# Designs tried in a protein design run: peptides against a protein of PDB entry 2L5G. Part 16

Target 1, 41 residues: chain A of PDB entry 2L5G
Amino acid sequence: LSKEELIQNMDRVDREITMVEQQISKLKKKQQQLEEEAAKP

## One batch from the design tools (peptide; aimed at target 1 L27 K28 E35)

Design b2_p21_3_s3 (made by RFdiffusion4, then SolubleMPNN; from b2_p21_3, 8 letters changed; failed a check: too like the target's own chain)
Amino acid sequence: VEEEIKKLEKELQQLEEKLAK

Design b2_p21_3_s4 (made by RFdiffusion4, then SolubleMPNN; from b2_p21_3, 11 letters changed; failed a check: too like the target's own chain)
Amino acid sequence: VEEEIKKLEEKIQQLEQKLKE

Design b2_p21_4 (made by RFdiffusion4)
Pose (drawn by RFdiffusion4):
Structure b2_p21_4 (pose): chain A 41 residues (1-41), chain P 21 residues (1-21)
Amino acid sequence: as target 1 above (41 residues)
Amino acid sequence: EEIEELKEEIEELEEEIEELK
């Protein structure tokens, strides 16, 4: 299209990945509490 | 069971990230 309008769409998509990836990082730390609680006597 | 459910949710989110890529 103009080697510019399409480039801008790529930047928006990359932002959406960071939101999903941020949720997995918080969920992974939550597993630590559950895994740590389950391993406790 | 809660850990298994969380692992399933994480796998689903990783699949969604692969689709977005």

Design b2_p21_4_s1 (made by RFdiffusion4, then SolubleMPNN; from b2_p21_4, 9 letters changed)
Fold by OpenDDE base, seed 5:
Structure b2_p21_4_s1 (fold): chain B 41 residues (1-41), chain A 21 residues (1-21)
Amino acid sequence: as target 1 above (41 residues)
Amino acid sequence: KELEELEKEIQELEKKLQELK
């Protein structure tokens, strides 16, 4: 792997991490909303 | 149930996140 290929692979992994973290955050927020709605009388 | 499906999807994504780090 060239230095450029290593940087490109790192940047790809960092983007994938960011996307997964954003998805988790969105789903946890939906989960919290549904739990709060289910707890209302 | 929607909550149970969300929890499963969160767990799968947390596993994927652990594999990326």
Scores: peptide ipSAE 0.524, ipTM 0.881, DockQ to the pose 0.848
OpenDDE base, seeds 1, 2, 3, 4: peptide ipSAE 0.523, 0.523, 0.522, 0.523; ipTM 0.881, 0.881, 0.881, 0.881

Design b2_p21_4_s2 (made by RFdiffusion4, then SolubleMPNN; from b2_p21_4, 8 letters changed)
Fold by OpenDDE base, seed 5:
Structure b2_p21_4_s2 (fold): chain B 41 residues (1-41), chain A 21 residues (1-21)
Amino acid sequence: as target 1 above (41 residues)
Amino acid sequence: DELEKLKKEIEELKQKLEELK
């Protein structure tokens, strides 16, 4: 792998990490909303 | 239910995140 290929692979992984973390955050907010709705009388 | 599905999807995404790091 060239230095450029290593940087491109790192940038790709960093983007995937960011996307997965954003998805987790969105789903956790939905989970919290459902738990709060289920706890309302 | 939807809550169980969300918990499962979050766990799958956490596992994917651990594989990426």
Scores: peptide ipSAE 0.342, ipTM 0.824, DockQ to the pose 0.818
OpenDDE base, seeds 1, 2, 3, 4: peptide ipSAE 0.341, 0.338, 0.340, 0.338; ipTM 0.823, 0.822, 0.823, 0.822

Design b2_p21_4_s3 (made by RFdiffusion4, then SolubleMPNN; from b2_p21_4, 11 letters changed; failed a check: too like the target's own chain)
Amino acid sequence: DELKKLEQEISELEKKLQELK

Design b2_p21_4_s4 (made by RFdiffusion4, then SolubleMPNN; from b2_p21_4, 10 letters changed; failed a check: too like the target's own chain)
Amino acid sequence: SELEKLEQEISQLEKKIQELK

Design b2_p21_5 (made by RFdiffusion4; failed a check: too like the target's own chain)
Pose (drawn by RFdiffusion4):
Structure b2_p21_5 (pose): chain A 41 residues (1-41), chain P 21 residues (1-21)
Amino acid sequence: as target 1 above (41 residues)
Amino acid sequence: MVEQQISKLKKKQQQLEEEAA
């Protein structure tokens, strides 16, 4: 299309990945509490 | 109860990894 309008679409998609990826990082730390609680006597 | 919460979280992670892939 113009080697510019399409480039801008790529930058918006990359932002959406970071939001999903940020949720997995918070969920992984939550597992630590559950895993640590389950391993406690 | 705690083991069931861990298993549910693993399933949600799999769904989120499929959406990110």

Design b2_p21_5_s1 (made by RFdiffusion4, then SolubleMPNN; from b2_p21_5, 9 letters changed; failed a check: too like the target's own chain)
Amino acid sequence: SIAEQIEELKKKQQQLEEKLK

Design b2_p21_5_s2 (made by RFdiffusion4, then SolubleMPNN; from b2_p21_5, 10 letters changed; failed a check: too like the target's own chain)
Amino acid sequence: SIQKQIEQLKKKLQQLEEKLK

Design b2_p21_5_s3 (made by RFdiffusion4, then SolubleMPNN; from b2_p21_5, 7 letters changed; failed a check: too like the target's own chain)
Amino acid sequence: SIEKQIEELKKKQQQLEEKLA

Design b2_p21_5_s4 (made by RFdiffusion4, then SolubleMPNN; from b2_p21_5, 7 letters changed; failed a check: too like the target's own chain)
Amino acid sequence: SIEEQIEKLKKKQQQLEEKLK

Design b2_p21_6 (made by RFdiffusion4; failed a check: too like the target's own chain)
Pose (drawn by RFdiffusion4):
Parts: sequence; C-alpha cells; structure tokens
Structure b2_p21_6 (pose): chain A 41 residues (1-41), chain P 21 residues (1-21)
Amino acid sequence: as target 1 above (41 residues)
Amino acid sequence: EKKIEELEQEIEELKKKQQQL
C-alpha cells in the first residue's frame, strides 16, 4: 500500500501481545502462592 | 495472530493447573 500505513499496523499488533503476555506473568506468580500453600504442612 | 493464539492456549493450560491445586 505505501510501505508506511502497513508498517503502522505492525506496531499496533505488537502492543496487543504485551497485554496478553502481562496477564500470564501475573498468573504465574499467583501459582506460587497456590503452590507454596499446597506444599506447606 | 499466531502468537496471540498460542498465548491464549497457555493461559487455558495455566488455569486448568490452578483448578487442579
């Protein structure tokens, strides 16, 4: 299309990944509490 | 798009693991 309008769409998509990826990092730390609680006597 | 689909699958697997605990 213009080697510029399409480049801008790539940058918006990369931002959406960071949001999904930020949720998995918070969910992984939550597993620590549940895993740590379950391993406690 | 493929990366987002893989990340969504990983979130489903993690939630299943949490339900098992």

Design b2_p21_6_s1 (made by RFdiffusion4, then SolubleMPNN; from b2_p21_6, 10 letters changed; failed a check: too like the target's own chain)
Amino acid sequence: DRRIEMLKQQISKLKEKQQEL

Design b2_p21_6_s2 (made by RFdiffusion4, then SolubleMPNN; from b2_p21_6, 9 letters changed; failed a check: too like the target's own chain)
Amino acid sequence: DERITMLEQQISKLKKKQQEL

Design b2_p21_6_s3 (made by RFdiffusion4, then SolubleMPNN; from b2_p21_6, 8 letters changed; failed a check: too like the target's own chain)
Amino acid sequence: DERIKMLEQQISKLKKKQQQL

Design b2_p21_6_s4 (made by RFdiffusion4, then SolubleMPNN; from b2_p21_6, 8 letters changed; failed a check: too like the target's own chain)
Amino acid sequence: DEKITMLEQQISKLKKKQQEL

Design b2_p21_7 (made by RFdiffusion4)
Pose (drawn by RFdiffusion4):
Structure b2_p21_7 (pose): chain A 41 residues (1-41), chain P 21 residues (1-21)
Amino acid sequence: as target 1 above (41 residues)
Amino acid sequence: LEEKLEEIEEELEELEEKLEE
């Protein structure tokens, strides 16, 4: 299209990956509490 | 970007399997 309008669309998509990836990092830490509580006597 | 989405899907599948245990 103009080697510029399409480039801008790529930057918006990369931002959406960071939101999903941020949720997984918080969920992973939550597993620690559940895993740590389950391993406790 | 497609490769990153595939990696995120694999990580979600692994987390689901752990929660099922």

Design b2_p21_7_s1 (made by RFdiffusion4, then SolubleMPNN; from b2_p21_7, 15 letters changed; failed a check: too like the target's own chain)
Amino acid sequence: LDERIREIQQLKKKQQKLEEE

Design b2_p21_7_s2 (made by RFdiffusion4, then SolubleMPNN; from b2_p21_7, 11 letters changed; failed a check: too like the target's own chain)
Amino acid sequence: LDERIREIEKLKEELQKLEEE

Design b2_p21_7_s3 (made by RFdiffusion4, then SolubleMPNN; from b2_p21_7, 10 letters changed; failed a check: too like the target's own chain)
Amino acid sequence: VDEKIREIEELKKKLQKKLEE

Design b2_p21_7_s4 (made by RFdiffusion4, then SolubleMPNN; from b2_p21_7, 12 letters changed; failed a check: too like the target's own chain)
Amino acid sequence: VEERIREIEQEKKKLQKLEEE

Design b2_p21_8 (made by RFdiffusion4; failed a check: too like the target's own chain)
Pose (drawn by RFdiffusion4):
Structure b2_p21_8 (pose): chain A 41 residues (1-41), chain P 21 residues (1-21)
Amino acid sequence: as target 1 above (41 residues)
Amino acid sequence: MVEQQISKLKKKIQQLEEEAA
């Protein structure tokens, strides 16, 4: 299309990945509490 | 109960990894 309008769409998609990826990082830490609680006597 | 919560979290993480892929 113009080697510019399409480039801008790529930057928006990359932002959406960071939101999903941020949720997995918080969920992984939550597993630590559950895994640590389950391994406790 | 805790083991069930871990298993549910693993499923949610798999769904989120599939959506990110």

Design b2_p21_8_s1 (made by RFdiffusion4, then SolubleMPNN; from b2_p21_8, 8 letters changed; failed a check: too like the target's own chain)
Amino acid sequence: SIQKQIEELKKKIQQLEKELA

Design b2_p21_8_s2 (made by RFdiffusion4, then SolubleMPNN; from b2_p21_8, 8 letters changed; failed a check: too like the target's own chain)
Amino acid sequence: SIEKQIEELKKKIQQLEEKLK

Design b2_p21_8_s3 (made by RFdiffusion4, then SolubleMPNN; from b2_p21_8, 9 letters changed; failed a check: too like the target's own chain)
Amino acid sequence: SIAKQIEELKKKQQQLEKELA

Design b2_p21_8_s4 (made by RFdiffusion4, then SolubleMPNN; from b2_p21_8, 8 letters changed; failed a check: too like the target's own chain)
Amino acid sequence: SIAEQIEELKKKIQQLEEELK

## One batch from the design tools (peptide; aimed at target 1 K3 L6 V13)

Design b2_p22_1 (made by RFdiffusion4; failed a check: too like the target's own chain)
Pose (drawn by RFdiffusion4):
Structure b2_p22_1 (pose): chain A 41 residues (1-41), chain P 22 residues (1-22)
Amino acid sequence: as target 1 above (41 residues)
Amino acid sequence: TMVEQQISKLKKKQQQLEEEAA
């Protein structure tokens, strides 16, 4: 289209990945508590 | 699994935008 309007769409998409990726990182740490609680005597 | 599927869909959209920009 204009080598610019389309470039801007790429930047918006990259932002959405960071939100999904941030949720996984918080969920992974939650597993530690559940995994640590299950391994405790 | 739903979060991994959302990431895979977003990567496909990136490929389409790269093709349109090329």

Design b2_p22_1_s1 (made by RFdiffusion4, then SolubleMPNN; from b2_p22_1, 18 letters changed)
Fold by OpenDDE base, seed 4:
Structure b2_p22_1_s1 (fold): chain B 41 residues (1-41), chain A 22 residues (1-22)
Amino acid sequence: as target 1 above (41 residues)
Amino acid sequence: DELKKNLERLEREKKKLEELLS
């Protein structure tokens, strides 16, 4: 692999990481909201 | 767990690419 191909692969992986982290964050926030609403009297 | 496992895989892949670029 060339240096350019390695950089392109790193940029792809960074985008994929960002997408997965955003999905995890959205799910955690939604879970917390549901738990908070279920705990209200 | 699936998303966490995918994240951990991607972080390992990133680390290997960073090592190759050093």
Scores: peptide ipSAE 0.415, ipTM 0.851, DockQ to the pose 0.694
OpenDDE base, seeds 1, 2, 3, 5: peptide ipSAE 0.413, 0.413, 0.413, 0.414; ipTM 0.850, 0.851, 0.851, 0.851

Design b2_p22_1_s2 (made by RFdiffusion4, then SolubleMPNN; from b2_p22_1, 16 letters changed)
Fold by OpenDDE base, seed 1:
Structure b2_p22_1_s2 (fold): chain B 41 residues (1-41), chain A 22 residues (1-22)
Amino acid sequence: as target 1 above (41 residues)
Amino acid sequence: SELEENMKRLERKKTELEELLS
């Protein structure tokens, strides 16, 4: 791979990581909400 | 190269995060 191809692949993977991190954050927030709701008497 | 190693590092991190979603 050329230097340019490696940069393009790195940028692609970085965008995909960001999307996955956002999904994890959303799921963690939902989990916390469900745990807080389940803890209510 | 440094760029190749950085790309491999990011790919490994992506795989780890995807495994946490499954």
Scores: peptide ipSAE 0.040, ipTM 0.530, DockQ to the pose 0.097
OpenDDE base, seeds 2, 3, 4, 5: peptide ipSAE 0.035, 0.039, 0.035, 0.035; ipTM 0.506, 0.528, 0.512, 0.511

Design b2_p22_1_s3 (made by RFdiffusion4, then SolubleMPNN; from b2_p22_1, 17 letters changed; failed a check: too like the target's own chain)
Amino acid sequence: SELQQNLDRLRREITELKEQLA

Design b2_p22_1_s4 (made by RFdiffusion4, then SolubleMPNN; from b2_p22_1, 17 letters changed; failed a check: too like the target's own chain)
Amino acid sequence: SSLQQNMDRLRREIEELKEKLA

Design b2_p22_2 (made by RFdiffusion4; failed a check: too like the target's own chain)
Pose (drawn by RFdiffusion4):
Structure b2_p22_2 (pose): chain A 41 residues (1-41), chain P 22 residues (1-22)
Amino acid sequence: as target 1 above (41 residues)
Amino acid sequence: LEQQISKLKKKQQQLEEEAAKS
């Protein structure tokens, strides 16, 4: 199209991956509490 | 969440291919 308008779309998509990836990092830390509670006597 | 990441990577690859063709 213009080697610019299409480039801008790539930047918006990269931002959406960071929101999904941020949720997984928080969910992974939540596993620690559940995993640590289950391993406790 | 892993399925949403895989769909977004496919859209990124399509946009890279369209930009290379231009």

Design b2_p22_2_s1 (made by RFdiffusion4, then SolubleMPNN; from b2_p22_2, 16 letters changed)
Fold by OpenDDE base, seed 1:
Structure b2_p22_2_s1 (fold): chain B 41 residues (1-41), chain A 22 residues (1-22)
Amino acid sequence: as target 1 above (41 residues)
Amino acid sequence: LEKNLQRLRREIEKLKELLEKA
């Protein structure tokens, strides 16, 4: 792996992390909505 | 999980900065 290939791989992983963080945020919001719906009488 | 991903992101950014200066 060249220095440039290593930087490109790090940039890819940083993008993948950002996408996973956004997915976690969406799942947490969906979980909260389901908990709020289940708490309704 | 999220806290570990945020830590890994910071570590990657630090490694990129070190490589760009080398």
Scores: peptide ipSAE 0.092, ipTM 0.634, DockQ to the pose 0.310
OpenDDE base, seeds 2, 3, 4, 5: peptide ipSAE 0.086, 0.087, 0.086, 0.087; ipTM 0.632, 0.633, 0.633, 0.634

Design b2_p22_2_s2 (made by RFdiffusion4, then SolubleMPNN; from b2_p22_2, 16 letters changed)
Fold by OpenDDE base, seed 3:
Structure b2_p22_2_s2 (fold): chain B 41 residues (1-41), chain A 22 residues (1-22)
Amino acid sequence: as target 1 above (41 residues)
Amino acid sequence: LQENLDRLRREIERLKEELEKA
């Protein structure tokens, strides 16, 4: 692989990480909402 | 999802090491 091909592969993986982190954040927000709803009388 | 993130992080570290050797 050229240096340019390696950089392009890193940029692809960085985008995939960002997508997974956004999914984790959405799930954590849903978990927090369920915990807040369960704490209401 | 955390396991997928950890796999992607390991792939980045591999690509960085390959870039340093190139």
Scores: peptide ipSAE 0.075, ipTM 0.616, DockQ to the pose 0.886
OpenDDE base, seeds 1, 2, 4, 5: peptide ipSAE 0.072, 0.073, 0.072, 0.073; ipTM 0.616, 0.618, 0.614, 0.618

Design b2_p22_2_s3 (made by RFdiffusion4, then SolubleMPNN; from b2_p22_2, 15 letters changed)
Fold by OpenDDE base, seed 1:
Structure b2_p22_2_s3 (fold): chain B 41 residues (1-41), chain A 22 residues (1-22)
Amino acid sequence: as target 1 above (41 residues)
Amino acid sequence: LEKKLEELRREIERLKEEIKKA
């Protein structure tokens, strides 16, 4: 692997991490909504 | 999980800067 290929792979993984963090945030918001709905009498 | 992904992101950024200096 060249130095350039390593940087490109790291840039890809950084974007993938950002996408997964956004998915976790959406799942946490959905979890909170379900907990708030379950707490209603 | 999110905290671990942020730790990995920071590690990748450190490795990118080391590779740019090499």
Scores: peptide ipSAE 0.079, ipTM 0.594, DockQ to the pose 0.327
OpenDDE base, seeds 2, 3, 4, 5: peptide ipSAE 0.078, 0.078, 0.077, 0.077; ipTM 0.599, 0.599, 0.597, 0.597

Design b2_p22_2_s4 (made by RFdiffusion4, then SolubleMPNN; from b2_p22_2, 18 letters changed)
Fold by OpenDDE base, seed 5:
Structure b2_p22_2_s4 (fold): chain B 41 residues (1-41), chain A 22 residues (1-22)
Amino acid sequence: as target 1 above (41 residues)
Amino acid sequence: LQKKLEELRREIEKLKEQLEAA
């Protein structure tokens, strides 16, 4: 692989990481909301 | 999702090592 092909593959993986991290953040926020609603008297 | 993130992080570290060796 050329240096350019390696950089392109790194950029692809960075985008995939960002998408997974956004999904985790959304799920954590939803979990927190459910825990807060369950803690209301 | 956490496992997939760990897999992607391992993939990017391998790509960095290959870039430094090229």
Scores: peptide ipSAE 0.085, ipTM 0.635, DockQ to the pose 0.876
OpenDDE base, seeds 1, 2, 3, 4: peptide ipSAE 0.084, 0.083, 0.085, 0.084; ipTM 0.634, 0.634, 0.634, 0.634

Design b2_p22_3 (made by RFdiffusion4; failed a check: too like the target's own chain)
Pose (drawn by RFdiffusion4):
Structure b2_p22_3 (pose): chain A 41 residues (1-41), chain P 22 residues (1-22)
Amino acid sequence: as target 1 above (41 residues)
Amino acid sequence: QISKLKKKQQQLEEEAAKAEEE
């Protein structure tokens, strides 16, 4: 199209990935509490 | 959701490469 309008679309997509990736990082830390509670006597 | 976004990214990379060739 213009080597510019299409480039801008790539930057918007990259931002959406960071939101999903941020949720997995928080969920992975939550596993620690559940995993730590289950391993406790 | 990540796999759908990677497919959209690949499509945009292909469209950009075609525009460079043209």

Design b2_p22_3_s1 (made by RFdiffusion4, then SolubleMPNN; from b2_p22_3, 15 letters changed; failed a check: too like the target's own chain)
Amino acid sequence: KKEELLQNMKRLQEQIRRAEEE

Design b2_p22_3_s2 (made by RFdiffusion4, then SolubleMPNN; from b2_p22_3, 15 letters changed; failed a check: too like the target's own chain)
Amino acid sequence: KKEELEQNMKRLKEQIEKAEKE

Design b2_p22_3_s3 (made by RFdiffusion4, then SolubleMPNN; from b2_p22_3, 17 letters changed; failed a check: too like the target's own chain)
Amino acid sequence: KKEELEQNMKRLREKIEEAERK

Design b2_p22_3_s4 (made by RFdiffusion4, then SolubleMPNN; from b2_p22_3, 18 letters changed; failed a check: too like the target's own chain)
Amino acid sequence: KKEELLQNMDRIQKELEEAEKK

Design b2_p22_4 (made by RFdiffusion4; failed a check: too like the target's own chain)
Pose (drawn by RFdiffusion4):
Structure b2_p22_4 (pose): chain A 41 residues (1-41), chain P 22 residues (1-22)
Amino acid sequence: as target 1 above (41 residues)
Amino acid sequence: VEQQISKLKKKQQQLEEEAAKP
C-alpha cells in the first residue's frame, strides 16, 4: 500500500503478543505456589 | 493462550509478505 501504513500494523500486532505473553509469566509463577504446596509434607 | 500467539504470528507473516511485495 505505502510501505508505511502496513508497517504500522506490524507494531500493533507486536503489542498484542506482549499482553498474552505477560499472562503466561504470571501463570507460571502461580504454578510455583501450587507445586511448592503439593511437595510440602 | 499458545493458540492465540500462533494465530498472531500467522497474521504477522502475512503483513510481512504484503510489505515486501510493493

Design b2_p22_4_s1 (made by RFdiffusion4, then SolubleMPNN; from b2_p22_4, 15 letters changed)
Fold by OpenDDE base, seed 4:
Structure b2_p22_4_s1 (fold): chain B 41 residues (1-41), chain A 22 residues (1-22)
Amino acid sequence: as target 1 above (41 residues)
Amino acid sequence: LEKNLQRLEEEIKRLKEELAKL
């Protein structure tokens, strides 16, 4: 791998991390909403 | 999902370590 190919792969993985973190945050918020709705009488 | 995040974090760490050797 060239230095340039390694930087490009790092930037790709950093974007994939950001997308996965956004998905985790969305799923955690949806879980909390469902738990709060299930706790209502 | 958290296991996929941890895998990607370890992948970016390895890429940074290889970049620091160049």
Scores: peptide ipSAE 0.055, ipTM 0.579, DockQ to the pose 0.693
OpenDDE base, seeds 1, 2, 3, 5: peptide ipSAE 0.055, 0.055, 0.033, 0.033; ipTM 0.578, 0.577, 0.511, 0.510

Design b2_p22_4_s2 (made by RFdiffusion4, then SolubleMPNN; from b2_p22_4, 16 letters changed)
Fold by OpenDDE base, seed 1:
Structure b2_p22_4_s2 (fold): chain B 41 residues (1-41), chain A 22 residues (1-22)
Amino acid sequence: as target 1 above (41 residues)
Amino acid sequence: LEEKLKELERKKKELEEKLKEL
């Protein structure tokens, strides 16, 4: 692999990480909202 | 998703180590 191919692969992985982290954050927020709603009398 | 994140972080680390060997 060239240095350029490695950098391109790293940039792709960094984008995929960011997308997965955003999805996890969104799901955790939804889970928390459902738990808070279920805890209301 | 958490396991996918861990997989991506491992892959990033492998690419970083390969980049240091060049």
Scores: peptide ipSAE 0.300, ipTM 0.789, DockQ to the pose 0.771
OpenDDE base, seeds 2, 3, 4, 5: peptide ipSAE 0.300, 0.297, 0.298, 0.297; ipTM 0.789, 0.789, 0.789, 0.789

Design b2_p22_4_s3 (made by RFdiffusion4, then SolubleMPNN; from b2_p22_4, 17 letters changed)
Fold by OpenDDE base, seed 4:
Structure b2_p22_4_s3 (fold): chain B 41 residues (1-41), chain A 22 residues (1-22)
Amino acid sequence: as target 1 above (41 residues)
Amino acid sequence: LKENLERLEREKKELEEKLKKL
C-alpha cells in the first residue's frame, strides 16, 4: 500500500466511524427519551 | 453497531501503525 492509499483508507475509516457514532448517539438519545417518557406519571 | 465501531477502531489503529512505519 502506498502512503496515499493508506491516507485514503484512514479517511474512509474515519468517515465510517463518524457515521456509526452518530447512529449510536441517535439511538441512545431515543432510548433516553423513551425512558424519560415512561418514567413520567 | 458497537461491534462495527470496535472493528473500525481496530482498522484505524492498524492503518496508523502502518503510516508510522513509512
Scores: peptide ipSAE 0.293, ipTM 0.799, DockQ to the pose 0.685
OpenDDE base, seeds 1, 2, 3, 5: peptide ipSAE 0.290, 0.289, 0.290, 0.290; ipTM 0.799, 0.797, 0.798, 0.799

Design b2_p22_4_s4 (made by RFdiffusion4, then SolubleMPNN; from b2_p22_4, 16 letters changed)
Fold by OpenDDE base, seed 1:
Structure b2_p22_4_s4 (fold): chain B 41 residues (1-41), chain A 22 residues (1-22)
Amino acid sequence: as target 1 above (41 residues)
Amino acid sequence: LEENLQRLRREIEELKEQLAKL
């Protein structure tokens, strides 16, 4: 791999990390909503 | 998803180590 290919792969992985972190945040919010709905009488 | 994040974090650290050797 060239230095340029390594930088491009790092930039790709940084974007993928950001997308996965956003998905985790959305799932945690959805879990909290389901717990709050299940706690209603 | 947390396991995928941990895999991606390992992949980026391996890429940083490869870049530091060039």
Scores: peptide ipSAE 0.084, ipTM 0.632, DockQ to the pose 0.747
OpenDDE base, seeds 2, 3, 4, 5: peptide ipSAE 0.083, 0.084, 0.083, 0.084; ipTM 0.630, 0.630, 0.630, 0.632

Design b2_p22_5 (made by RFdiffusion4; failed a check: too like the target's own chain)
Pose (drawn by RFdiffusion4):
Structure b2_p22_5 (pose): chain A 41 residues (1-41), chain P 22 residues (1-22)
Amino acid sequence: as target 1 above (41 residues)
Amino acid sequence: EQQISKLKKKQQQLEEEAAKLE
């Protein structure tokens, strides 16, 4: 299209990945509590 | 994971359209 309007769309998509990737990082730490509680006597 | 895979497909389409313009 204009080597510019399409480039801008790439930047918006990259931002959406960071939101999903941020949720997995928080969920992974939650596993630690559940995994640590289950391994406790 | 399904949302990340859909977003990677959109990136691939945008990269193909940009390469065609070159």

Design b2_p22_5_s1 (made by RFdiffusion4, then SolubleMPNN; from b2_p22_5, 17 letters changed)
Fold by OpenDDE base, seed 2:
Structure b2_p22_5_s1 (fold): chain B 41 residues (1-41), chain A 22 residues (1-22)
Amino acid sequence: as target 1 above (41 residues)
Amino acid sequence: MEKLKRLEQEIDRLKKELKELE
């Protein structure tokens, strides 16, 4: 792999990480909402 | 979590390979 191909692969993986972190954050927020709703009488 | 951990391992590998080319 060239230096340029490695940089392009890093940029791709960094975007994929960001997308997965955003998905995890959304799922954690939804889990917290469901736990708070289930804890209400 | 498992997908994120795999991507973090992939980026750490790419960062090492990049440093070997600098």
Scores: peptide ipSAE 0.082, ipTM 0.645, DockQ to the pose 0.728
OpenDDE base, seeds 1, 3, 4, 5: peptide ipSAE 0.052, 0.078, 0.081, 0.082; ipTM 0.561, 0.644, 0.645, 0.646

Design b2_p22_5_s2 (made by RFdiffusion4, then SolubleMPNN; from b2_p22_5, 13 letters changed)
Fold by OpenDDE base, seed 2:
Structure b2_p22_5_s2 (fold): chain B 41 residues (1-41), chain A 22 residues (1-22)
Amino acid sequence: as target 1 above (41 residues)
Amino acid sequence: MEEIERLKQEIDRLKEELEKLE
């Protein structure tokens, strides 16, 4: 692998982490909303 | 959580390979 190919792979993986973290944040927020709705009489 | 951990390990490996090329 060239230095340029490694940098491109790092940038790809950093983008993938950001996407997964955003998905987890959305899912956690939706879980909290469902728990708050289920706790209402 | 596990997917982010796998991706972080891939980044750490790529950083170590990059440092060997500098």
Scores: peptide ipSAE 0.060, ipTM 0.617, DockQ to the pose 0.676
OpenDDE base, seeds 1, 3, 4, 5: peptide ipSAE 0.058, 0.058, 0.058, 0.059; ipTM 0.611, 0.610, 0.610, 0.613

Design b2_p22_5_s3 (made by RFdiffusion4, then SolubleMPNN; from b2_p22_5, 15 letters changed)
Fold by OpenDDE base, seed 5:
Structure b2_p22_5_s3 (fold): chain B 41 residues (1-41), chain A 22 residues (1-22)
Amino acid sequence: as target 1 above (41 residues)
Amino acid sequence: MEKLKELKQKIDELKEKLKELE
């Protein structure tokens, strides 16, 4: 891999991390909403 | 969590290879 190809691969993996972190955040918020709805009579 | 750990490890491996090319 050239230095440029390596940087491009790092930037791709960094974007994939950000997408996974955003998905985890959305799932945690949805879990909290379902727990709050289940706790209401 | 597993997939985030794998991706982080892959970034750390790529960072080490980048230092070897500098």
Scores: peptide ipSAE 0.071, ipTM 0.626, DockQ to the pose 0.734
OpenDDE base, seeds 1, 2, 3, 4: peptide ipSAE 0.070, 0.066, 0.056, 0.067; ipTM 0.623, 0.621, 0.580, 0.622

Design b2_p22_5_s4 (made by RFdiffusion4, then SolubleMPNN; from b2_p22_5, 15 letters changed)
Fold by OpenDDE base, seed 2:
Structure b2_p22_5_s4 (fold): chain B 41 residues (1-41), chain A 22 residues (1-22)
Amino acid sequence: as target 1 above (41 residues)
Amino acid sequence: SEKLERLRQEIDRLQEELKKLE
């Protein structure tokens, strides 16, 4: 791969990491909401 | 997340390949 192709692949994977981290954050927030709702009498 | 770990490992690989071309 050229240096330019490696940079382009790195930028693609960095975007994929950011999307996965945002999905994990949303799922953790939803988990916390369900735990708080289940703890209510 | 196993998916996030795989993506981080691919970044580390691409960064090491990039460093060899500098």
Scores: peptide ipSAE 0.143, ipTM 0.698, DockQ to the pose 0.720
OpenDDE base, seeds 1, 3, 4, 5: peptide ipSAE 0.140, 0.136, 0.111, 0.143; ipTM 0.694, 0.693, 0.669, 0.697

